# Peptides against a protein of PDB entry 3KDP: the designs that were tried, part 205

Target 1, 230 residues: chain A of PDB entry 3KDP
Amino acid sequence: PFLIFIIANIPLPLGTVTILCIDLGTDMVPAISLAYEQAESDIMKRQPRNPKTDKLVNEQLISMAYGQIGMIQALGGFFTYFVILAENGFLPIHLLGLRVNWDDRWINDVEDSYGQQWTYEQRKIVEFTCHTPFFVTIVVVQWADLVICKTRRNSVFQQGMKNKILIFGLFEETALAAFLSYCPGMGVALRMYPLKPTWWFCAFPYSLLIFVYDEVRKLIIRRRPGGWVE

## One batch from the design tools (peptide; made by RFdiffusion4, then SolubleMPNN)

Design b2_p27_4_s4 (from b2_p27_4, 19 letters changed)
Fold by OpenDDE base, seed 5:
Structure b2_p27_4_s4 (fold): chain B 230 residues (1-230), chain A 27 residues (1-27)
Amino acid sequence: as target 1 above (230 residues)
Amino acid sequence: DALAKLRELMARLQKIAEELLKKLEAE
């Protein structure tokens, strides 16, 4: 998100506070919970890892986690961002290069796509209004991301949801997201304005996409062991 | 009480983040 912010010179889509909330709040407990996940049913049938050639974390895993899944997450967040700004009169094309004027406190007549002028304060309210839905979108997408990370090969339906700590993590991150989104004073304290409950649903297609994508990937791995998808 | 503590923690984190950003901008 920050790279796109710089390259496209668009208003900041995700604040530093929301990033910290993701890293320290919503993602930490779920990530730790994976340490308590049950072994895959086929683990005892796998050959021992060759310590000379095999890495615990390989390039394919990195590519999957940060390249593919991360891209889908970013797309979900940016979709939410662009929808909110469009609803407030700023079409995506108009946002390109707007950052300089957007962030200038002395410019109080920035025009939207329809010729309406926006004060600095009004612009910042809209910007901060994007932060919370973007954050929530990431949390909802992280549900799928966490669930798919339970296994490398087996379907989640085969593995099941028996890890109580993981379930707790999902509730914790959701509760924290709800707290940060709706608690009074968060707009002032954290620059996280309340969001409409409907914004939670905007992330669901992306969460589903991640889930389906990974299940298909795992299916391919099961059918073609040793492929490039592994 | 737990919510109040969480709010305070988040406020502190926000302050730290802002200070870090200011430092990064100054470099």
Scores: peptide ipSAE 0.007, ipTM 0.320, DockQ to the pose 0.039; fails the geometry check
Fold by OpenDDE base, seed 2:
Structure b2_p27_4_s4 (fold): chain B 230 residues (1-230), chain A 27 residues (1-27)
Amino acid sequence: as target 1 above (230 residues)
Amino acid sequence: DALAKLRELMARLQKIAEELLKKLEAE
């Protein structure tokens, strides 16, 4: 997200506090929950054919899978960001290169895509209005990520939801998201303004996409053991 | 009290992050 912010010169889609909340708050409990996931019986039973090559391939495949999931998560966040800005008159094309004028407190006549002028204060309200939905979108997409990370090969439907720690992690993450979104004073303290409940649903298509993607990936791995997707 | 401490911690982290951003922008 920060790289896209620099490259595209768009208004900041998520604040530094939001990034810290993702890195320290939303990722920690889920990561711990995954450490307690029961090992897939099949992974433990298969002797590595070649310990050097199979380990390297597996590490590369895991890295690529996490990289792809991370890109889908980022796309979900940016989608929500662009929708909110578009609803406020700023179309995505108009946001390109706008950051310099957007962040300048002395420019109070920044025009939107429809010719409406926005003061610095109004622009910052819209920016901070994007922070919470972006964060919530990441959390909702992480629900799917946590569920798919339970297994490397087996379908979620085969493994089931037996890990109580994972379930607790999902609830904790959701509770944290709700707290940050709706607790009084978070707009001032964290620059996260209250979220309309409807924005929680904007992330669901991306959560579903990640879920479907991973199930298809796992299906391919099951059908073609030892393939390049493994 | 816990909320106040959390807010204070977040404010400190935000200040550190802003200072780091300013340093990165000044480079």
Scores: peptide ipSAE 0.006, ipTM 0.270, DockQ to the pose 0.036
Fold by OpenDDE base, seed 1:
Structure b2_p27_4_s4 (fold): chain B 230 residues (1-230), chain A 27 residues (1-27)
Amino acid sequence: as target 1 above (230 residues)
Amino acid sequence: DALAKLRELMARLQKIAEELLKKLEAE
């Protein structure tokens, strides 16, 4: 997200506070929860043909899969960001290169896509209004990520939701998102303005996409054991 | 006071980030 902010020179979609909340608040507990997941029944049945090469290949494939999921998460966040800005009169095309003027305190007549002038304060309110939805989008997408990461080969439907720590992680992540989104003073304290409940649903397509992606991946692994996807 | 300090810290971090961005844009 921050790289796209720099490259596209758009208003900051994800504030530093929001990033810290993701890294410290939402990612840590889910990651710990995965450590308590029971070993997948299928992982232990295959003797590694070559412990060194097969382990390295598997680690690389896992790393690539996580990288792809992370990209989908980022896309989900940006989608929500662009939707909110568009609702406020800033179309995505208009945001390109706008950052310099957006962040200038002395420019109080930045025009949106419809010719409406925005003061610096109004722009910052809209910017900070985007931070919370971006964060919430990441959280909602992480629900799918956490659930799919529970297993490497088996479908979530096969493994089930037996890990209480995973459920706790999902709850904690959701509770944190709700707290940051709706607790009074978060706009002042963290520059995270309250989110309309409807914006929680903006992430659902991407959450579903990640879920489907992983289920398809796992299905391929199951159908073609020892393939390049594993 | 803690919230004010946190806000100040965040404002400083944001300023640093903005300065870094300006430096990157100048290069």
Scores: peptide ipSAE 0.006, ipTM 0.241, DockQ to the pose 0.027; fails the geometry check
Fold by OpenDDE base, seed 4:
Structure b2_p27_4_s4 (fold): chain B 230 residues (1-230), chain A 27 residues (1-27)
Amino acid sequence: as target 1 above (230 residues)
Amino acid sequence: DALAKLRELMARLQKIAEELLKKLEAE
């Protein structure tokens, strides 16, 4: 998000506090939960990894897969961001290069895509209105990420949801997201304004995309052991 | 007018948050 913020010079899509909440709040417990995931049914059938040949290739493939998932997550977040700004009159094309004027307190006549002028205060409220839905979008996408990360080869349907700690992690991150989104004072304290419940659903297509992507990936791995997708 | 609209927006958001909290508490 920050890279796009800098490169595209758009209004800040995700605040620093929300990033910290993602990194420390929503990622930590789920990540720990993966340590308690039950071994895959085929793990004992796998040949011992050759540390000289298999380590680098497998790390690269894992990195690539997580990189692709990360890109889908980012797309989901930015989709939500652009939808909110568009609903407030700022089309994505109009946001390019707008940051300088957007962040200038002395400019109170920033025009949206429809010619409406926005004061600095109004712009900041719209910006902060984007922070919460972007954060929530990331959390919802992380549900999918957490569930798919529990296995490397087996489908979610094969492995099941046996890890109670993982389930707890899903509830914890959801509860944290709800708390940060709806607790009174978060708008002032964290620059996270409350969001409409409908915004939770904006991420669902991306979560589904992640699930489909990972299931297809795992299916390919199962059908072609030792392939480039493994 | 802008400040009034802003206050109205804030009030609406606050109301939505409160309603959601009440719903969550009722469940």
Scores: peptide ipSAE 0.000, ipTM 0.159, DockQ to the pose 0.030

Design b2_p27_5_s1 (from b2_p27_5, 21 letters changed)
Fold by OpenDDE base, seed 5:
Structure b2_p27_5_s1 (fold): chain B 230 residues (1-230), chain A 27 residues (1-27)
Amino acid sequence: as target 1 above (230 residues)
Amino acid sequence: SALEAVEKLFKELLEKAKKLLEELEKL
């Protein structure tokens, strides 16, 4: 998110505090849950046939999978961001290079894609309106990520939702997202304005995409054991 | 009660994180 913000010079899609909430709040419990579940999963039960090569391959695969999932998460967040800005009159093409004028407090006549002028305060309200949906999008996408990370090879439908810690993590993330989205004063404290409930559903296509991607990946691994996709 | 405890803990963590960020911004 931050890199795209710099490269594209677009308005900031996600606040620093919100990023910290993701990294420390939403990701921590899931990471712990996965660490506990690894002992029960097929990941840890198979002794590596070759401890030197199989460990490295496994680390590379986990890294690639998390990297790909992270990209899909980022795409989901940016999609939500661009949709919100487009609904407020700022088309994605118009946002390119707009940051300098957007962040200037003395410019109160920044035009949108339709020629409407926006004051600094109005622009910041719209910017902060994006923070909460972006965060919630990440959380909703993380639901799919957590579910798929339960197994390397088995379908999620076969493994089921047996891990109580993972379920707790999902509820914790969701509760945190709801708290940050709807608690009074979050707009001032965290620059997170209240979220319309409809925005929770904006992430669902990306969650589905992650789920489908992982099931396809697992299917390939099952059909070609020892392949590059392991 | 558990949700309230989590909310309280999170609020405390956020306050600490905010203070840390403010301190980091001053560096």
Scores: peptide ipSAE 0.000, ipTM 0.231, DockQ to the pose 0.048
Fold by OpenDDE base, seed 4:
Structure b2_p27_5_s1 (fold): chain B 230 residues (1-230), chain A 27 residues (1-27)
Amino acid sequence: as target 1 above (230 residues)
Amino acid sequence: SALEAVEKLFKELLEKAKKLLEELEKL
């Protein structure tokens, strides 16, 4: 998110404090839950044929898979961001290069894609309105990520939802997302304005995409044992 | 609204994904 903000010079889609809330609040409990995953997971059962070369290949493949999931998460957040800005009159193409004028307190006549002028205060309201949906989108996409990370080869339907700590982590991150989205004062404290409940559903297509991607990946691994997708 | 379009798309994708997964499990 931050790299695209710098390169494209778009309005800030997600605040730094909100990023810290993701890293410390939403990712920590799920990561702990995965550490307590039952030994029924196939991830721990694979003996390397060659401990030196196969370990390096496995680390590379795991890093690629997590990197791809992280990119899908970021794309989901940006999609929600662009939809909200488009509904407020700012089309994605118009946002390119707009950051300098957007963040200038002395410019109170920034035009949207339809020629409507926006004051600095109005622009910051719509920007902060985007922060909460971006965060919530990341949380909803993380639900899918947590579920798929249980196994390397087995389908989610085969492994099931046996880990109580994982279930607790999913509820905790959802409760945190709801707290940050609806608690009074979060607009001032975290630059996160209240979210309409309907915006929670904008993330679901990306959660589904992650599930489909992982199930296809696992299917390829099952059909081609020892392939580069492992 | 854009939200209604996304919800509709999600439902369609969910149905297609379920069908695809069922077909893939049979292979």
Scores: peptide ipSAE 0.000, ipTM 0.221, DockQ to the pose 0.023
Fold by OpenDDE base, seed 2:
Structure b2_p27_5_s1 (fold): chain B 230 residues (1-230), chain A 27 residues (1-27)
Amino acid sequence: as target 1 above (230 residues)
Amino acid sequence: SALEAVEKLFKELLEKAKKLLEELEKL
């Protein structure tokens, strides 16, 4: 998220404290849940040819899964960010390079894509309006990503939802998201304004798309072992 | 694999991002 903020020079989509809440609060229980996930039936059925290589493969799988989750979550958050800003008159193309003027408190005439001028206070309200939906989108996307990352090759329908730690992690993330979104004072403390319930559903199509994409990916891996898609 | 290479690249970028965030938090 922060790299895109610097590279694209766009308004800050997520506050530093909320990023810390994602890294330390939201991702910790899911990461632990993945560590306790049952090995895939195909990995378990393979006699360990070499214990060193099999351990290395498992560590690589967990590391890749975590990296993919973080990337997909960031993409989901940025999608929600761009949707909210577009609804407020700032098209994605117009946001490129806008950060310098956006963050300048002395510039009160920043124009949106439709020529409407925005004061510094109005811009910061819109920015902070993005923080809560961005975070909630990450949580909702993470529901799908955690289910996806249970297996590399097997369908989630084959592996099932047997990991109680994963289920607990999903509830913990949801509870944290609800707390940060609706607890009084979060707008001041974390720059997270209260979320309209409708924004919880804005992430669902994206989560579904990722879920379908991963199931298709897994299907391709099963049909073409050792293909370039691996 | 191309996917693994992309995953590795994104992981490296994420790690660099985290380090940069940590440096910015120190400011």
Scores: peptide ipSAE 0.009, ipTM 0.252, DockQ to the pose 0.021; fails the geometry check
Fold by OpenDDE base, seed 3:
Structure b2_p27_5_s1 (fold): chain B 230 residues (1-230), chain A 27 residues (1-27)
Amino acid sequence: as target 1 above (230 residues)
Amino acid sequence: SALEAVEKLFKELLEKAKKLLEELEKL
């Protein structure tokens, strides 16, 4: 998210504090929960033939999987960001290069895509209105990611939700998202304004897409062991 | 242009999302 902000010179879609809340609040507990997950029976029974090479391959596969997942999360967040700004009169094309004028306190006549002038205060309200839905979108996508990362080869339906720590991590992440979204004073403290409950549902198609993609991937791996999809 | 294609796809996805939200609000 932050890289696209710098490259495209668009208004900041997600504040630094919210990024820290994701990294420390939403990612850490799930990562710990995955460490306590029961390994798939087939993985535990196979002794690594070469611990050094198999570890490197596994680390690369994990890094690539998390990298791909992180990109899909970012795309979901940016989708929500562009929706909100478009609904407020700023089309995606108009946002390119707008950051310099957007962040200038002395410019109170920044035009939207329809010629409406926006004061600095109005622009910052719209910017901060994007932070909460962007964060919530990431959290909702992370639900799918956590569930799919539980298994390497088996379907989630086969392994089930046996890890209580994972369930706790999902609950904690959701509770944190709700707290940051609706607690009074978060607009001042964290630059996260309250959002309509309908914005939670905007991320569900992305979560479903990730879930379907991973189940299809796992199905292919089960049908063709040792394929390039592993 | 590739940008116009992305914008068109984005608009179509937005319209579908809005319709889904409107249907959910009627429920």
Scores: peptide ipSAE 0.000, ipTM 0.199, DockQ to the pose 0.016

Design b2_p27_5_s2 (from b2_p27_5, 23 letters changed)
Fold by OpenDDE base, seed 4:
Structure b2_p27_5_s2 (fold): chain B 230 residues (1-230), chain A 27 residues (1-27)
Amino acid sequence: as target 1 above (230 residues)
Amino acid sequence: SALETVQALMEKLQKKAEELKKKLEEL
């Protein structure tokens, strides 16, 4: 998200606090879950024939899976961001390169895609309105990831502890999302305006996309064991 | 891990953006 903000010079889709909450709240629990799964798998697996290569392969597989899911999460967040901005008159094409004028406090006549002029304060309200839905979109997309992890047939029995940690992480990130979205003063303190309940649903197509993606991935793995998709 | 590297990169980028944002707000 932040890379696209820099590269495309679009208005900031995520606040620093939301990013910190994603990194600390959302990524930490999955990382701990993976660390526990690795530890549990290392205990349960017969001594890997080559601990270095098997660990590297498993780390690469996990990294690729999380990287791919992370890309879908980012796409979901950006979709929500672009929808919110489009509803406020800023089409995605118009946002390209707009950052400089958007963040300029002295420019109070930034035109949207429909010729409406936006004051600095109005633009910042819209920017901050995007932060919370983007974060919530990521959280809702992560629900799909957690459910996908739970539905992995071969690991469901081995994932008992992992599922508890993942469910706890899901609860924590959801509680954090609810806190940041609805706690009074978050708009002022964290630049996160209250989320309209309708924005929770913007993530559902992407959650479905993750489900479809993982099922297709599982199908490919089942059809071609040892393929590049592993 | 690649994820940690990406996170560290994102943190560095965030710090730079915050610094840029502060500079722009001071402007």
Scores: peptide ipSAE 0.009, ipTM 0.263, DockQ to the pose 0.022
Fold by OpenDDE base, seed 5:
Order: C-alpha cells, then sequence, then structure tokens
Structure b2_p27_5_s2 (fold): chain B 230 residues (1-230), chain A 27 residues (1-27)
C-alpha cells in the first residue's frame, strides 16, 4: 500500500494506525494459530524422509502462498479505496499525481473529477474515510486467508472449523474491526471515520477469490505431487 | 430496516466525531 502511495502519488489509502492495528491486532493471533497448527501437524506427521530439503521446500511454499495472498489483500484494499473516492467524486485517473496538492494545507480548491472544489479539511475527511474500509477489507480478506491456511493439502470443507484458536482469531479481528469502525471518537483519535455497513460486503468478492485460488492450488498439489506449485 | 438504523447511527457518530475533532483542533 505505501509503495503504491509513493509511486502513484495518490492520497494515503491506509493510515499508520490502521497498519499498526493490522500488525498487532489482526495478524498476531492468526500467526500464532498457524504456528500452533504447524507444530501440531509436524508432530503428527512422520519425520520427513529428508528433513533439510523438505523443511526448506515447505518454508518456500508457505512464503510464496503468503506473498500471493498478501497481493490479493492489497488489491482488495485498493479496490475499496478507489470505490470510496469515486463515490466522493474522485475517479482513479484523477487521483494519479494529486497527492502533492491533496496534502497541501494551503490549497483549498482542489477539484474533483466533476469540477467540485474540495477544501483541505474536506479532503482529509474523505482520506480518513478510506482508512476504516481499507482496514475492514483486509480483515474480511484475512478471514478467507485464515480459513485456507488451516489446511495445507485438504479442502477446508474436509478439515472443518475445529481449531479454536483460529475461531478466536477470527472473532478478535472482527471485534477489533467493529470497534475501530463504530466506536465514537475513532475518527478523531485514530483518523478512522465510521464505516458504512455496505463496505463490509465490498471485501467479500476478494475473500471468495482467495478461497477459490487456494482450493485450486490445493487441488493442483493433490493431483501433481512434486510439481512447481509445491 | 436494521441497515437504515445502523446508517443513521453511523451518521450521528460521524457528526460527533467531527465536533470532537473541531474541539481538539481549537485546543
Amino acid sequence: as target 1 above (230 residues)
Amino acid sequence: SALETVQALMEKLQKKAEELKKKLEEL
């Protein structure tokens, strides 16, 4: 997100506070849950025939999978960001290069895609209005990520939602997202303005995409053991 | 609808947040 913000010179899509909430609040419990599941799965699995090679391959696979999922998460967040700005009169093309004028406190007449002038305060409100939906989008996409990461080879439908730590993580993320989105004063304290409930649904296509992607990946792995996707 | 009630609540919260922001900026 931050790299695209710099390269495209667009208004800031995700605030530092939201990043901290993701890193400390939403990613920590999932990471712990995955670490426990990996430990449990590794204890239950017979020792790999070649511990050095099989461990390295597994680490590389996990890293690639997380990298791909992270890209889909970022795309989901940016989609939500662009939709919100478009609803407020800023089309994606118009946002390119706008950052310099957007962040200038002395410019109070920045035009949107329809010729409407926006004050600095109005621009910052709409920018901060993007932070919460971006965060919520990440959380909703992480639901799918957590569910898919629970299973290495089996379909989620086969293994089910038996991991209590995973379920707890999902509730924690959702509760945090709800708190940050709807608690009074979060717009002032955290620059996270209240979220319209409709924005929770904006992330669902991306969650579904991650789910489908992982099920397809797992299907390929099951059909071609030892292939490049492993 | 429940959605309309939530939206109305959200608008009230936004307004309160904006008022609080203004007060903090005046400090």
Scores: peptide ipSAE 0.000, ipTM 0.199, DockQ to the pose 0.022
Fold by OpenDDE base, seed 1:
Structure b2_p27_5_s2 (fold): chain B 230 residues (1-230), chain A 27 residues (1-27)
Amino acid sequence: as target 1 above (230 residues)
Amino acid sequence: SALETVQALMEKLQKKAEELKKKLEEL
């Protein structure tokens, strides 16, 4: 997210405080949940025939999967960001290079895509209005990721939602997202304004995309054991 | 590994970006 912000010179889609809340708050419990579930799954696996090679292949597979999922999460967040800004009159193409003028306190006549002038305060309200939905989008996409990571080879439909730690992680992420989005004072303290409940649904297409992607990946792995998708 | 190198590069870029942001906030 931050790389696209620098390269495209767009208004900041995700505040530093929001990034910190993601990295420290939302990512930690899912990571612990996945670590416990992986440990439980690995205890049931026979010792790898070649611990060095099988561990290396498994680490590479995990790293590629997390890298791909992280990219889809970022795309989901950016989609939500662009939708919110477009609804407020800023089309994606107009946002390119706008940051310099957007962050300037002395420029109170920044025009949107429709010629409406925006004061610095109005622009910052819209910017901060994007932070919460971006965060919520990441959380909702992480729901799919957690459900997906539960099973490396089996379909989610085969293993079900039996892991209590996973369910707890999903609950904690959702509770944190709700707290940051709706708790009084978060708009002032964290620059996260309250989110309309409808914006929670903007992430669902991306959660579905991740789900479909992983099911297709697992299907390919099952049909072509030892293929390049492993 | 190439992935560790990419991660290290990403961390370096993030650190540089945070430093740039701090410098911009000090202005």
Scores: peptide ipSAE 0.005, ipTM 0.264, DockQ to the pose 0.019
Fold by OpenDDE base, seed 3:
Structure b2_p27_5_s2 (fold): chain B 230 residues (1-230), chain A 27 residues (1-27)
Amino acid sequence: as target 1 above (230 residues)
Amino acid sequence: SALETVQALMEKLQKKAEELKKKLEEL
């Protein structure tokens, strides 16, 4: 998400503090839960025939999978961002290059796509209105990521939700998202305004997409063991 | 400079998360 902000020079879709909350709050507990589950799964596996090569290949595959999922998460967040700005009169094309004027406190007549003038304060309210639903979108997409990363080859339906640490991670992410979205003062402290409950559902199509993608991937791996899709 | 600082912070956090992951894998 931050790379697109730099490249497109659009208004900031997600605050730096919120990015830190994602990196520290929503990625750490999942990573821990997956590390424990990998340790349990590896106890049942035969020792790798070549520990150095098999570890390197596995680390690369995991890194690529996380990179792809991270891109889908970013796309989900940006979709929500563009929908909110469009609902407030800023079409995606109009946002390109607008950042310089958007962030200037002395410009109080920035026009939207319909010719309505926006003060600096009004623009910042709209910007901060995007932060919360962007964050929530990432969290909801991460639910799917956590569930799918539990298994390398087996369907989620085969292994089930037995990992208590994974369930705790999902709860923590959801609780953090709810706290940041609805706790009084978060608009001032974290620049995250209260979210309409309907925006929680905006991310569900992306979570479903990730789930379907991973189930299809796992199905291919099961049918063609040793393929490039592993 | 602020963007570079944030990127450097993100890289440091990512590196710490990877180190933590490695430590947890060793446990």
Scores: peptide ipSAE 0.013, ipTM 0.248, DockQ to the pose 0.068

